Peptides against a protein of PDB entry 5ZK1. Designs and how they scored, part 20

Target 1, 52 residues: chain A of PDB entry 5ZK1
Amino acid sequence: KREVRLMKNREAARECRRKKKEYVKCLENRVAVLENQNKTLIEELKALKDLY
Target 2, 52 residues: chain A of PDB entry 5ZK1 as posed
Amino acid sequence: KREVRLMKNREAARESRRKKKEYVKCLENRVAVLENQNKTLIEELKALKDLY

## One batch from the design tools (peptide; made by RFdiffusion4, then SolubleMPNN)

Design b2_p13_6_s2 (from b2_p13_6 with L6K D7K E11K)
Fold by OpenDDE base, seed 4:
Structure b2_p13_6_s2 (fold): chain B 52 residues (1-52), chain A 13 residues (1-13)
Amino acid sequence: as target 1 above (52 residues)
Amino acid sequence: EVEEKKKELEKAL
C-alpha cells in the first residue's frame, strides 16, 4: 500500500535526523575538549618560556 | 552510544 511506504519513509527520515544530531553533538564535545587542552598547553608553554 | 563517548572525553580532560 502507498500509505505504508510513506509511513516507513517518515520513520527513516526521523531516524536519519536523530543520528545526524547525535554525530554533531559528539563532534562539538570533541572540539570543546581539544580547544581546552590546546589552551592549557599554550599557557604552560608560555609559563615555561617566562622562567628562562 | 553518545553517552559512552561523552564519558571517554570527560576522562581525557
Scores: peptide ipSAE 0.026, ipTM 0.531, DockQ to the pose 0.053
Fold by OpenDDE base, seed 5:
Structure b2_p13_6_s2 (fold): chain B 52 residues (1-52), chain A 13 residues (1-13)
Amino acid sequence: as target 1 above (52 residues)
Amino acid sequence: EVEEKKKELEKAL
């Protein structure tokens, strides 16, 4: 009984670390997309201003 | 759930 509880706790701790790592990676990807979109919009706005 | 969010972000690149 004790060993099975320790095994399940180790598995739950591995899964918690995995989920946290994947959540951080999703945030990093979202930041990269938003930074790229923002950069493109700023470049388009500059190009538009340089035409007037 | 997290894997679906990754696919949504990958489609937005």
Scores: peptide ipSAE 0.027, ipTM 0.549, DockQ to the pose 0.103
Fold by OpenDDE base, seed 3:
Structure b2_p13_6_s2 (fold): chain B 52 residues (1-52), chain A 13 residues (1-13)
Amino acid sequence: as target 1 above (52 residues)
Amino acid sequence: EVEEKKKELEKAL
């Protein structure tokens, strides 16, 4: 009984770390896309303002 | 769920 509980806890801890790593990577990718889009939009808006 | 969102983000790059 104790060993099975320790095994299940180790598996749950591995899965928790995996899910956290995947979630952080998803957020990092989303931030990088949004930062790049915002940079491009700001540069386009500057270029349009500098034409007038 | 997370893997599907990751694939959606990889398609938007």
Scores: peptide ipSAE 0.027, ipTM 0.548, DockQ to the pose 0.065
Fold by OpenDDE base, seed 2:
Structure b2_p13_6_s2 (fold): chain B 52 residues (1-52), chain A 13 residues (1-13)
Amino acid sequence: as target 1 above (52 residues)
Amino acid sequence: EVEEKKKELEKAL
């Protein structure tokens, strides 16, 4: 009985670490996309200002 | 949940 509980706890801790890593990776990808979109919009706004 | 957030991000690109 004790060893089965310790095994289940180790499995739950591995799954918690996996979910956290995948969540951070999702946020990092979202940040990279938003930073690139923001950079493009700033460059387009500069190009528009340099035409006038 | 995490897979749904990945799909939401993919649709916003």
Scores: peptide ipSAE 0.027, ipTM 0.540, DockQ to the pose 0.071

Design b2_p13_6_s3 (from b2_p13_6, 7 letters changed)
Fold by OpenDDE base, seed 1:
Structure b2_p13_6_s3 (fold): chain B 52 residues (1-52), chain A 13 residues (1-13)
Amino acid sequence: as target 1 above (52 residues)
Amino acid sequence: EVEKAREELLKAE
């Protein structure tokens, strides 16, 4: 039936948008962690350089 | 894939 195919396509499109939103959120969190780690490592390297 | 990336992030915090 045409209606059942249209329903399944709408469900698949909702699931695709959900997965994309979750993936973007994981990337945003990973970027925030890496930016903080990089900042800390740069500050530590500067502190070590200022000792010599 | 997304679940693996979430699990890897939670292990790195």
Scores: peptide ipSAE 0.032, ipTM 0.570, DockQ to the pose 0.106
Fold by OpenDDE base, seed 2:
Structure b2_p13_6_s3 (fold): chain B 52 residues (1-52), chain A 13 residues (1-13)
Amino acid sequence: as target 1 above (52 residues)
Amino acid sequence: EVEKAREELLKAE
């Protein structure tokens, strides 16, 4: 039936949007971790340089 | 793919 195909397409489109949102959230979290690690390493390098 | 991104985040923490 045409209605069953339209229902399956709507479900697939909802799942595609969900997967994209989860992927973006994982990237945002990874960027935040890497930015914090990079900031800490720059501060440590600055503190080491200011000792000499 | 999303699972691989979660695994790579867990390795970076």
Scores: peptide ipSAE 0.031, ipTM 0.570, DockQ to the pose 0.143
Fold by OpenDDE base, seed 4:
Structure b2_p13_6_s3 (fold): chain B 52 residues (1-52), chain A 13 residues (1-13)
Amino acid sequence: as target 1 above (52 residues)
Amino acid sequence: EVEKAREELLKAE
């Protein structure tokens, strides 16, 4: 009984670390895309303002 | 779910 509980805990801890790493990578990618889009929109707004 | 959200973000770029 004790060994089975320790095995299940090790498996759950591995899965928790995997999911956390994937979630952070997804957030980092989303931040990079949004930062690039925001930069482009600011540059476009500046270019439009410099025409008037 | 997290992998699906990552694939959706990569397709929207």
Scores: peptide ipSAE 0.030, ipTM 0.550, DockQ to the pose 0.098
Fold by OpenDDE base, seed 3:
Structure b2_p13_6_s3 (fold): chain B 52 residues (1-52), chain A 13 residues (1-13)
Amino acid sequence: as target 1 above (52 residues)
Amino acid sequence: EVEKAREELLKAE
């Protein structure tokens, strides 16, 4: 009984670390996409203001 | 849940 509980806890801890790593990667990717979109929109707004 | 969010980000790149 004890060994099975320790095995399940080790598995749950591996899965928790995996999910946390994936969540951080999704946040990093979302930040990079939003930063790129924001730069592009600022450049487009600048080009539009320099045209008028 | 997290995998779906990763798939949606990969489609938006």
Scores: peptide ipSAE 0.031, ipTM 0.558, DockQ to the pose 0.108

Design b2_p13_6_s4 (from b2_p13_6, 6 letters changed)
Fold by OpenDDE base, seed 5:
Structure b2_p13_6_s4 (fold): chain B 52 residues (1-52), chain A 13 residues (1-13)
Amino acid sequence: as target 1 above (52 residues)
Amino acid sequence: KVEEMKKKLEEAE
């Protein structure tokens, strides 16, 4: 009984670390896409203003 | 939650 509980706890801890790593990676990727979109929009707005 | 964030990322690329 104790060993099975320790095994399940180790598995749950591995899965918790995996989910945290995957969540951070999704945040990092979303930030990178938003930063790129924002940069492009600022460059387009600048190019439009430089025409007037 | 993570899969929803992946979908929202794919829709923005």
Scores: peptide ipSAE 0.035, ipTM 0.625, DockQ to the pose 0.107
Fold by OpenDDE base, seed 4:
Structure b2_p13_6_s4 (fold): chain B 52 residues (1-52), chain A 13 residues (1-13)
Amino acid sequence: as target 1 above (52 residues)
Amino acid sequence: KVEEMKKKLEEAE
């Protein structure tokens, strides 16, 4: 009984770490895309303002 | 949650 509980706890801890790593990677990718889009929009707004 | 967020990121690129 004790060994089975320790095995299940180790498996659950591995899965928790995997899910956390995947979630952080998705946040990092979303931040990089939004930062790029924001930079492009600011550059376009500046170029438009310099025409008037 | 993670797979739904991956899909929303791909739709925004």
Scores: peptide ipSAE 0.035, ipTM 0.628, DockQ to the pose 0.102
Fold by OpenDDE base, seed 2:
Structure b2_p13_6_s4 (fold): chain B 52 residues (1-52), chain A 13 residues (1-13)
Amino acid sequence: as target 1 above (52 residues)
Amino acid sequence: KVEEMKKKLEEAE
């Protein structure tokens, strides 16, 4: 009985770490996309200001 | 949550 509970706890802790790593990766990807979009919009706004 | 974030990222690319 005790060893089965310890095994299930170790499995749950591995799954918790996996889900956290996937969540961080999704945040990092979203930040990279938003930073690129923001850079493009700033460059477009600069090009528009340099025409006038 | 993670799958909803993946879907929102795919819709923004």
Scores: peptide ipSAE 0.036, ipTM 0.628, DockQ to the pose 0.103
Fold by OpenDDE base, seed 3:
Structure b2_p13_6_s4 (fold): chain B 52 residues (1-52), chain A 13 residues (1-13)
Amino acid sequence: as target 1 above (52 residues)
Amino acid sequence: KVEEMKKKLEEAE
């Protein structure tokens, strides 16, 4: 009984770390895309304003 | 949640 509980806890802890790493990676990628999109839009708006 | 975020990211690239 104890060894099975320890094995299940180790598995749950591995899965928790995996899910956290995957979630952080999705946030980091989403932030990078949004930062790039915002930078491009700001540069385009600046270029448009510098024409007038 | 995570798979929905991946899909929304892929749609925005």
Scores: peptide ipSAE 0.036, ipTM 0.638, DockQ to the pose 0.103

Design b2_p13_7_s1 (from b2_p13_7, 4 letters changed)
Fold by OpenDDE base, seed 4:
Structure b2_p13_7_s1 (fold): chain B 52 residues (1-52), chain A 13 residues (1-13)
Amino acid sequence: as target 1 above (52 residues)
Amino acid sequence: DKELEKKKKELEK
């Protein structure tokens, strides 16, 4: 009985770490896309201001 | 994670 509970706890802990890693990777990808879009928009706004 | 919280409560019994 105790060994089966310890095995299930190890499985649940592995799954928790997996889900946390996937969530962090999703946030990192979203940040990288938003940072690149923001950089491009700032560069376009500078190029438009340098025409006046 | 609601599923992990349920599994914790089941293992504490």
Scores: peptide ipSAE 0.051, ipTM 0.629, DockQ to the pose 0.074
Fold by OpenDDE base, seed 2:
Structure b2_p13_7_s1 (fold): chain B 52 residues (1-52), chain A 13 residues (1-13)
Amino acid sequence: as target 1 above (52 residues)
Amino acid sequence: DKELEKKKKELEK
């Protein structure tokens, strides 16, 4: 009984670490896309201000 | 996370 509980706990801890890594990667990708979009919009706004 | 909560309930038995 104790060894089976320790095995299940190790598996649950591996899965928790996997899900956390996937969530962080999803956030990092979303941040990179939003930062690039924001940079492009700021550059477009500067180019428009330099025309007036 | 529904799967994590299921695993907690299984470890309590």
Scores: peptide ipSAE 0.050, ipTM 0.630, DockQ to the pose 0.074
Fold by OpenDDE base, seed 3:
Structure b2_p13_7_s1 (fold): chain B 52 residues (1-52), chain A 13 residues (1-13)
Amino acid sequence: as target 1 above (52 residues)
Amino acid sequence: DKELEKKKKELEK
């Protein structure tokens, strides 16, 4: 019983770390896209303001 | 980690 519980706990801990890494990667990709879109919109707004 | 804590409680059972 004890060794099987320790094995299952190690597997559960590996899976939690995997899921956390995948979630962080999805957030990092979303942040990079939003930062690029925001930068482009700020540059476009600046170019429009510099015309007046 | 909430999922690890759930699995610990399941293994105590």
Scores: peptide ipSAE 0.054, ipTM 0.644, DockQ to the pose 0.074
Fold by OpenDDE base, seed 1:
Structure b2_p13_7_s1 (fold): chain B 52 residues (1-52), chain A 13 residues (1-13)
Amino acid sequence: as target 1 above (52 residues)
Amino acid sequence: DKELEKKKKELEK
């Protein structure tokens, strides 16, 4: 029936939007961690160079 | 995700 196909399409569309939002949040968290780690490593390398 | 990738390919058409 056409109605069952439309219902399944709506469910698949909701699930796709959910998974996309979760993936973006995972990337944003990974970027924030990597940027903070990189900043810390640059500051440590600078402090080490300023001792010589 | 295979379903997300299928939907992206459907939107490019």
Scores: peptide ipSAE 0.034, ipTM 0.541, DockQ to the pose 0.117

Design b2_p13_7_s2 (from b2_p13_7, 4 letters changed)
Fold by OpenDDE base, seed 4:
Structure b2_p13_7_s2 (fold): chain B 52 residues (1-52), chain A 13 residues (1-13)
Amino acid sequence: as target 1 above (52 residues)
Amino acid sequence: LKELEEKKKELEK
């Protein structure tokens, strides 16, 4: 009985670490896309201002 | 997040 509880706890802890890693990776990808879009929009706004 | 809170409640019993 104790060994089965320890096994289930180890499995739950592995799954919690996996879900946390996937969530962080999703946030990192979203930040990288938003930073690139923001950079492009700032460069386009500069190029438009340099025409006046 | 909800599933982590449910597992915490199961471990406290």
Scores: peptide ipSAE 0.033, ipTM 0.559, DockQ to the pose 0.092
Fold by OpenDDE base, seed 2:
Structure b2_p13_7_s2 (fold): chain B 52 residues (1-52), chain A 13 residues (1-13)
Amino acid sequence: as target 1 above (52 residues)
Amino acid sequence: LKELEEKKKELEK
């Protein structure tokens, strides 16, 4: 009984670490996309201001 | 989050 509980706890801890890594990667990708979009919009706004 | 709460409830049994 104790060994089965320790095995299940190790599996649950591996899965928790996997899900946390996937969530962080999703946030990092979302940040990179938003930062690139924001940079492009700022550059377009500068180019538009330099025409007037 | 829900799956972590379910696993806590299973470990308390």
Scores: peptide ipSAE 0.033, ipTM 0.569, DockQ to the pose 0.082
Fold by OpenDDE base, seed 5:
Structure b2_p13_7_s2 (fold): chain B 52 residues (1-52), chain A 13 residues (1-13)
Amino acid sequence: as target 1 above (52 residues)
Amino acid sequence: LKELEEKKKELEK
């Protein structure tokens, strides 16, 4: 039936958008963690350099 | 990504 195909396509498109959003959120969280770790390491290296 | 590729293959059938 045409209606069942259209319903499945709409559901499919919702799931595709959901997965894309989850993937982007995972990347954004990973970037934020890596940026914070990098900042902390730079601050620690600076503090060590300022002791010598 | 895998499920997008599977869905493309289902639409080509």
Scores: peptide ipSAE 0.030, ipTM 0.545, DockQ to the pose 0.094
Fold by OpenDDE base, seed 1:
Structure b2_p13_7_s2 (fold): chain B 52 residues (1-52), chain A 13 residues (1-13)
Amino acid sequence: as target 1 above (52 residues)
Amino acid sequence: LKELEEKKKELEK
């Protein structure tokens, strides 16, 4: 029935939007962690070079 | 991607 297909499409579209939002949040968190780690490592390397 | 393609195929029936 056409109505059942339209309902399933709406559910699939909600789930697609949910999964996309979760994936973007996971990437944003991973970027923030990697940027902070990289900053810390650069600062440590600079401090080590400034001792010689 | 695969799950979205499977859902499209299911809705075309």
Scores: peptide ipSAE 0.040, ipTM 0.609, DockQ to the pose 0.077

Design b2_p13_7_s3 (from b2_p13_7, 5 letters changed)
Fold by OpenDDE base, seed 2:
Structure b2_p13_7_s3 (fold): chain B 52 residues (1-52), chain A 13 residues (1-13)
Amino acid sequence: as target 1 above (52 residues)
Amino acid sequence: DEELRKKLEELLK
């Protein structure tokens, strides 16, 4: 039936949007962690260089 | 971050 195909398409589109939102959030969190780690490593390297 | 890249390049010279 046409209505069952339209319902399944709407469900698939909702699931696709959910998965995309979760993937973007995972990337944003990974970027924030890496930027903070890089900042800390640069500060540690600076502090080490200032000892010599 | 471009500022972090510049700081790293300055420390490695």
Scores: peptide ipSAE 0.026, ipTM 0.651, DockQ to the pose 0.024
Fold by OpenDDE base, seed 4:
Structure b2_p13_7_s3 (fold): chain B 52 residues (1-52), chain A 13 residues (1-13)
Amino acid sequence: as target 1 above (52 residues)
Amino acid sequence: DEELRKKLEELLK
């Protein structure tokens, strides 16, 4: 009985670490997309300012 | 982040 509880705890801890890693990767991808969008918008605003 | 903020501040001046 004790060994089965320790096995289930190890499995739950592995799953918790997996979910945290997936969440961080999703945030990193969203940050990279937003930084690229902001860069493009700043370059477009510069090009418009240089026309007037 | 910081470089993009500087470019935006330069465009707004």
Scores: peptide ipSAE 0.025, ipTM 0.651, DockQ to the pose 0.024
Fold by OpenDDE base, seed 5:
Structure b2_p13_7_s3 (fold): chain B 52 residues (1-52), chain A 13 residues (1-13)
Amino acid sequence: as target 1 above (52 residues)
Amino acid sequence: DEELRKKLEELLK
């Protein structure tokens, strides 16, 4: 039936949007962690350079 | 961040 196909398409579109949102959130979290790690490493390297 | 990369490159010279 046409209605069942439209319902399944709406469900698949919701699931696709959900998966995309989760993937973007995982990337944003990984970027934030890497930016913080890089900042800390730069600060540590600066502190070591200022010690010698 | 481009500023963080530049700071890292400057510290490694």
Scores: peptide ipSAE 0.024, ipTM 0.644, DockQ to the pose 0.025
Fold by OpenDDE base, seed 3:
Structure b2_p13_7_s3 (fold): chain B 52 residues (1-52), chain A 13 residues (1-13)
Amino acid sequence: as target 1 above (52 residues)
Amino acid sequence: DEELRKKLEELLK
């Protein structure tokens, strides 16, 4: 029936949006960790340069 | 972050 196909398509579209939201959240967390690591490394390089 | 990139490029000169 057409209605069952439309229901399955709506479910698949909800699941696709859920997976995309989870993937974006994982990327945002990874970016925040890398930005913090880069900040620390730049501060360490600055402190090393200020010793010479 | 473009500010962090600029700080790194300045330290490497």
Scores: peptide ipSAE 0.023, ipTM 0.641, DockQ to the pose 0.026

Design b2_p13_7_s4 (from b2_p13_7 with E6K L8R)
Fold by OpenDDE base, seed 5:
Structure b2_p13_7_s4 (fold): chain B 52 residues (1-52), chain A 13 residues (1-13)
Amino acid sequence: as target 1 above (52 residues)
Amino acid sequence: DEELEKKRKELEE
């Protein structure tokens, strides 16, 4: 009984760390995409303003 | 994620 509980706890702790890492990576990727999109939109707005 | 939320609750108690 004790060994099975320790194994399950070790597995749950590994999965929790994996899922946290995946969530952080998803947020980091979303931030990088949004920052790049905002940069491009600002550059496009500047280019349009420099035409008038 | 339900397991992350469970672990947060276990640390806040």
Scores: peptide ipSAE 0.032, ipTM 0.544, DockQ to the pose 0.107
Fold by OpenDDE base, seed 2:
Structure b2_p13_7_s4 (fold): chain B 52 residues (1-52), chain A 13 residues (1-13)
Amino acid sequence: as target 1 above (52 residues)
Amino acid sequence: DEELEKKRKELEE
């Protein structure tokens, strides 16, 4: 029936949008961790250079 | 993600 196909397509479209949102959130979290690690390493390198 | 890739193919046809 046409209605069942439209329902399944709407469900697949919701799930696809959900997975895309989760993937973007995972990338955003990974970027934030790497940016913080990079900042800390730069600060540690400055503190070490100020000792010489 | 295979479902995202399937939807991209369905939009390019």
Scores: peptide ipSAE 0.034, ipTM 0.558, DockQ to the pose 0.103
Fold by OpenDDE base, seed 1:
Structure b2_p13_7_s4 (fold): chain B 52 residues (1-52), chain A 13 residues (1-13)
Amino acid sequence: as target 1 above (52 residues)
Amino acid sequence: DEELEKKRKELEE
């Protein structure tokens, strides 16, 4: 009984860490895309202001 | 993932 509970807890903790890592990677990718989009929009706004 | 959701609730409480 004790060994089976320890095994299940280790499996649940591995799955939790795996899902957390996948979620963080998704957020990091979303941040990188938004930072690039924001940079491009700021550069376009500067180029438009330099025309007037 | 139920274990991530449990941990989020434990941090909000």
Scores: peptide ipSAE 0.030, ipTM 0.533, DockQ to the pose 0.124
Fold by OpenDDE base, seed 4:
Structure b2_p13_7_s4 (fold): chain B 52 residues (1-52), chain A 13 residues (1-13)
Amino acid sequence: as target 1 above (52 residues)
Amino acid sequence: DEELEKKRKELEE
């Protein structure tokens, strides 16, 4: 009985760490896309202002 | 994920 509870707790702790890692990776990818889009829009706005 | 949310609450107490 004790060993089965310890096994289930180890499995739950592995799954929690896996899901946390996936969530952080999704946030990092979203930040990188938004930073690149923001940079491109700032460069386009600068190029338009340098024409006047 | 309910398990991650439980662990966050346990760390904020």
Scores: peptide ipSAE 0.029, ipTM 0.532, DockQ to the pose 0.116

Design b2_p13_8_s1 (from b2_p13_8, 6 letters changed)
Fold by OpenDDE base, seed 1:
Parts: C-alpha cells; sequence; structure tokens
Structure b2_p13_8_s1 (fold): chain B 52 residues (1-52), chain A 13 residues (1-13)
C-alpha cells in the first residue's frame, strides 16, 4: 500500500538525519582533540627550542 | 555506520 511506503520513507529520513547529526558531532570532537594535541606539541617544541 | 561511529568515539576518549 502507498501509506506503508510513505511511513517507511519517513522512518528512513529520521534515521538518516540522526546518523548525520552523530557523524558531525564525532567530527567536531575529533577536530577539538587534534587541535588541542597539535597546540600542546607546538608549545612543547617551542619550549625545547628555547632551551638551545 | 553506527558501530564505526561508536568505535571512533571510544578511540578519542
Amino acid sequence: as target 1 above (52 residues)
Amino acid sequence: MEKELEKKKKELE
């Protein structure tokens, strides 16, 4: 029936939006961790260079 | 997909 196909499409569209939101949040967290690690490594490299 | 997202979250904590 047409109605069952429309219901399944609405469910699939909700699930697609959920997965996209989770993927974006995972990328944002990954960027924040990598930016912090990179900042720390740059500061450590600077401190090491300022000793020589 | 969901299992891969959950694995990546655990690798970053």
Scores: peptide ipSAE 0.025, ipTM 0.507, DockQ to the pose 0.088
Fold by OpenDDE base, seed 4:
Order: sequence, then structure tokens, then C-alpha cells
Structure b2_p13_8_s1 (fold): chain B 52 residues (1-52), chain A 13 residues (1-13)
Amino acid sequence: as target 1 above (52 residues)
Amino acid sequence: MEKELEKKKKELE
């Protein structure tokens, strides 16, 4: 009985770490996309201002 | 959760 509870706790702890890693990777990808879009929009706004 | 994370990735690509 005790060993089965310890096994289930180890499995739950592995799954919690997996979910946290996937969430962080999703945030990192979102930041990279938004940073690239923001950079492109700033460059386009600069090019438009340099025409006037 | 996993399905919601995958949906949010597809909305940003």
C-alpha cells in the first residue's frame, strides 16, 4: 500500500514538471513572435516617416 | 490545458 502511493506521487510530480515545461515553452514562443512583429512594425513606421 | 496551449500556438502562427 505505501509503495503504490509513492509511485503515484512520483508519476504526478513528473506530469506536473512536464506541464510546467510545456507552458514555459508556449510563453517563450509567444514572446518571440510578438518581439518579431513589434520589430517589423517599428521598421515599417520608420520607413514611412523617412518618406516625409 | 494541452488542447488550449495547442490552440493558442496555432492562433499566433
Scores: peptide ipSAE 0.026, ipTM 0.501, DockQ to the pose 0.084
Fold by OpenDDE base, seed 5:
Structure b2_p13_8_s1 (fold): chain B 52 residues (1-52), chain A 13 residues (1-13)
Amino acid sequence: as target 1 above (52 residues)
Amino acid sequence: MEKELEKKKKELE
């Protein structure tokens, strides 16, 4: 029936939006961690250069 | 009008 196809399409569209939101959140968290690590490494490299 | 819309709804189910 058409109704069952429309229901399955709505469920698939909800799941696609959920997966996309989770993927974006994972990327945002990874960017924030890498930016913080990069900042720390730059600060450490600066502190080492200021000792010599 | 309304009776024809109701027939078309039943045909699309």
Scores: peptide ipSAE 0.028, ipTM 0.476, DockQ to the pose 0.013
Fold by OpenDDE base, seed 2:
Structure b2_p13_8_s1 (fold): chain B 52 residues (1-52), chain A 13 residues (1-13)
Amino acid sequence: as target 1 above (52 residues)
Amino acid sequence: MEKELEKKKKELE
């Protein structure tokens, strides 16, 4: 039946949007961690250079 | 408006 195909398409589209949102959140968290680590390493390198 | 939307929904079932 056409309705069953439309229902399955709507479910697949919801799941696709869910997976995309989870992937974006994972990337955002990874970026935030890497940016913080990079900032800390730059500050440590600066403090080390200011000793010489 | 609403009656025409309901007709289009039925044609799409």
Scores: peptide ipSAE 0.029, ipTM 0.502, DockQ to the pose 0.017

Design b2_p13_8_s2 (from b2_p13_8, 5 letters changed)
Fold by OpenDDE base, seed 5:
Structure b2_p13_8_s2 (fold): chain B 52 residues (1-52), chain A 13 residues (1-13)
Amino acid sequence: as target 1 above (52 residues)
Amino acid sequence: MEKELEEKKKELE
């Protein structure tokens, strides 16, 4: 039936958008963690360099 | 995850 195909397509489109949003959020969180780690390592390297 | 996004792109072409 046409209605069942349209319902399944709407559901699949919702799931696709949800999964895309979750993937972007995962990448954003990973970037934020790596940026923080990089900042901390640069600050530690600077502090070590200022001791010598 | 990527497979369903790619399937949906192919459905829009």
Scores: peptide ipSAE 0.033, ipTM 0.550, DockQ to the pose 0.105
Fold by OpenDDE base, seed 1:
Structure b2_p13_8_s2 (fold): chain B 52 residues (1-52), chain A 13 residues (1-13)
Amino acid sequence: as target 1 above (52 residues)
Amino acid sequence: MEKELEEKKKELE
C-alpha cells in the first residue's frame, strides 16, 4: 500500500537526520580535542625552545 | 552509516 511506503520513508528520514546529528557531534568533539592537544603541544614546544 | 546518508542524498538530487 502507498501509505505504508510513505510511513517507512518518514521513519528512514528521521533515522537519517538522527545519525547525521550524532556524526556531526562526534566530529565537533574530535576537532575540539585535537585542537586542544595541538595547542598544548605547541605551548610545550615553545617553552622547551625558550630554555635553549 | 555514511552509505545510508549518501544514498539518501542521492535520492534527493
Scores: peptide ipSAE 0.032, ipTM 0.547, DockQ to the pose 0.116
Fold by OpenDDE base, seed 2:
Structure b2_p13_8_s2 (fold): chain B 52 residues (1-52), chain A 13 residues (1-13)
Amino acid sequence: as target 1 above (52 residues)
Amino acid sequence: MEKELEEKKKELE
Protein backbone atom coordinates (compact mmCIF):
# COMPACT_ATOMS: atom_id res chain seq x y z
CA LYS B 1 0.00 0.00 0.00
CA ARG B 2 2.70 2.66 0.91
CA GLU B 3 4.84 1.94 -2.23
CA VAL B 4 1.79 2.33 -4.57
CA ARG B 5 1.00 5.76 -2.96
CA LEU B 6 4.67 6.86 -3.38
CA MET B 7 4.63 5.72 -7.06
CA LYS B 8 1.36 7.64 -7.78
CA ASN B 9 2.78 10.76 -6.04
CA ARG B 10 6.01 10.55 -8.17
CA GLU B 11 3.91 10.20 -11.37
CA ALA B 12 1.63 13.15 -10.37
CA ALA B 13 4.75 15.28 -9.59
CA ARG B 14 6.31 14.41 -13.03
CA GLU B 15 3.04 15.33 -14.81
CA CYS B 16 2.74 18.62 -12.81
CA ARG B 17 6.35 19.58 -13.82
CA ARG B 18 5.64 18.64 -17.50
CA LYS B 19 2.43 20.78 -17.62
CA LYS B 20 4.24 23.72 -15.92
CA LYS B 21 7.09 23.54 -18.50
CA GLU B 22 4.58 23.46 -21.41
CA TYR B 23 2.66 26.44 -19.96
CA VAL B 24 5.88 28.50 -19.48
CA LYS B 25 6.93 27.67 -23.09
CA CYS B 26 3.47 28.81 -24.34
CA LEU B 27 3.82 32.11 -22.40
CA GLU B 28 7.41 32.65 -23.69
CA ASN B 29 6.23 32.13 -27.29
CA ARG B 30 3.26 34.52 -26.76
CA VAL B 31 5.57 37.18 -25.23
CA ALA B 32 8.04 36.86 -28.15
CA VAL B 33 5.19 37.28 -30.72
CA LEU B 34 3.71 40.30 -28.86
CA GLU B 35 7.16 41.94 -28.45
CA ASN B 36 7.84 41.54 -32.20
CA GLN B 37 4.37 42.92 -33.12
CA ASN B 38 4.87 45.87 -30.72
CA LYS B 39 8.34 46.60 -32.20
CA THR B 40 6.91 46.56 -35.77
CA LEU B 41 4.01 48.89 -34.78
CA ILE B 42 6.45 51.33 -33.08
CA GLU B 43 8.69 51.33 -36.21
CA GLU B 44 5.63 51.94 -38.48
CA LEU B 45 4.47 54.79 -36.17
CA LYS B 46 7.98 56.38 -36.32
CA ALA B 47 8.10 56.08 -40.13
CA LEU B 48 4.64 57.74 -40.35
CA LYS B 49 5.72 60.60 -37.99
CA ASP B 50 8.91 61.19 -40.05
CA LEU B 51 6.70 61.66 -43.21
CA TYR B 52 4.65 64.53 -41.64
CA MET A 1 -3.62 23.12 -14.62
CA GLU A 2 -5.02 25.53 -11.97
CA LYS A 3 -7.88 23.06 -11.23
CA GLU A 4 -5.43 20.17 -10.58
CA LEU A 5 -3.33 22.40 -8.24
CA GLU A 6 -6.49 23.50 -6.40
CA GLU A 7 -7.70 19.87 -6.07
CA LYS A 8 -4.28 18.95 -4.56
CA LYS A 9 -4.51 21.87 -2.08
CA LYS A 10 -7.95 20.60 -0.98
CA GLU A 11 -6.50 17.07 -0.49
CA LEU A 12 -3.79 18.54 1.86
CA GLU A 13 -6.34 20.42 4.12
Scores: peptide ipSAE 0.027, ipTM 0.511, DockQ to the pose 0.097
Fold by OpenDDE base, seed 4:
Structure b2_p13_8_s2 (fold): chain B 52 residues (1-52), chain A 13 residues (1-13)
Amino acid sequence: as target 1 above (52 residues)
Amino acid sequence: MEKELEEKKKELE
């Protein structure tokens, strides 16, 4: 009985760490996309201002 | 997802 509880706790802790890693990776990818879009929009706004 | 992470933080305090 004790060993089965320790096994289930180890499995739950592995799954918690996996879900946290996937969530962080999703946020990092979203930040990288938004930073690239923001950079492109700033460059386009600069090019439009340099025409006037 | 968030509930399971918050329960694990409370187990570590």
Scores: peptide ipSAE 0.030, ipTM 0.533, DockQ to the pose 0.103

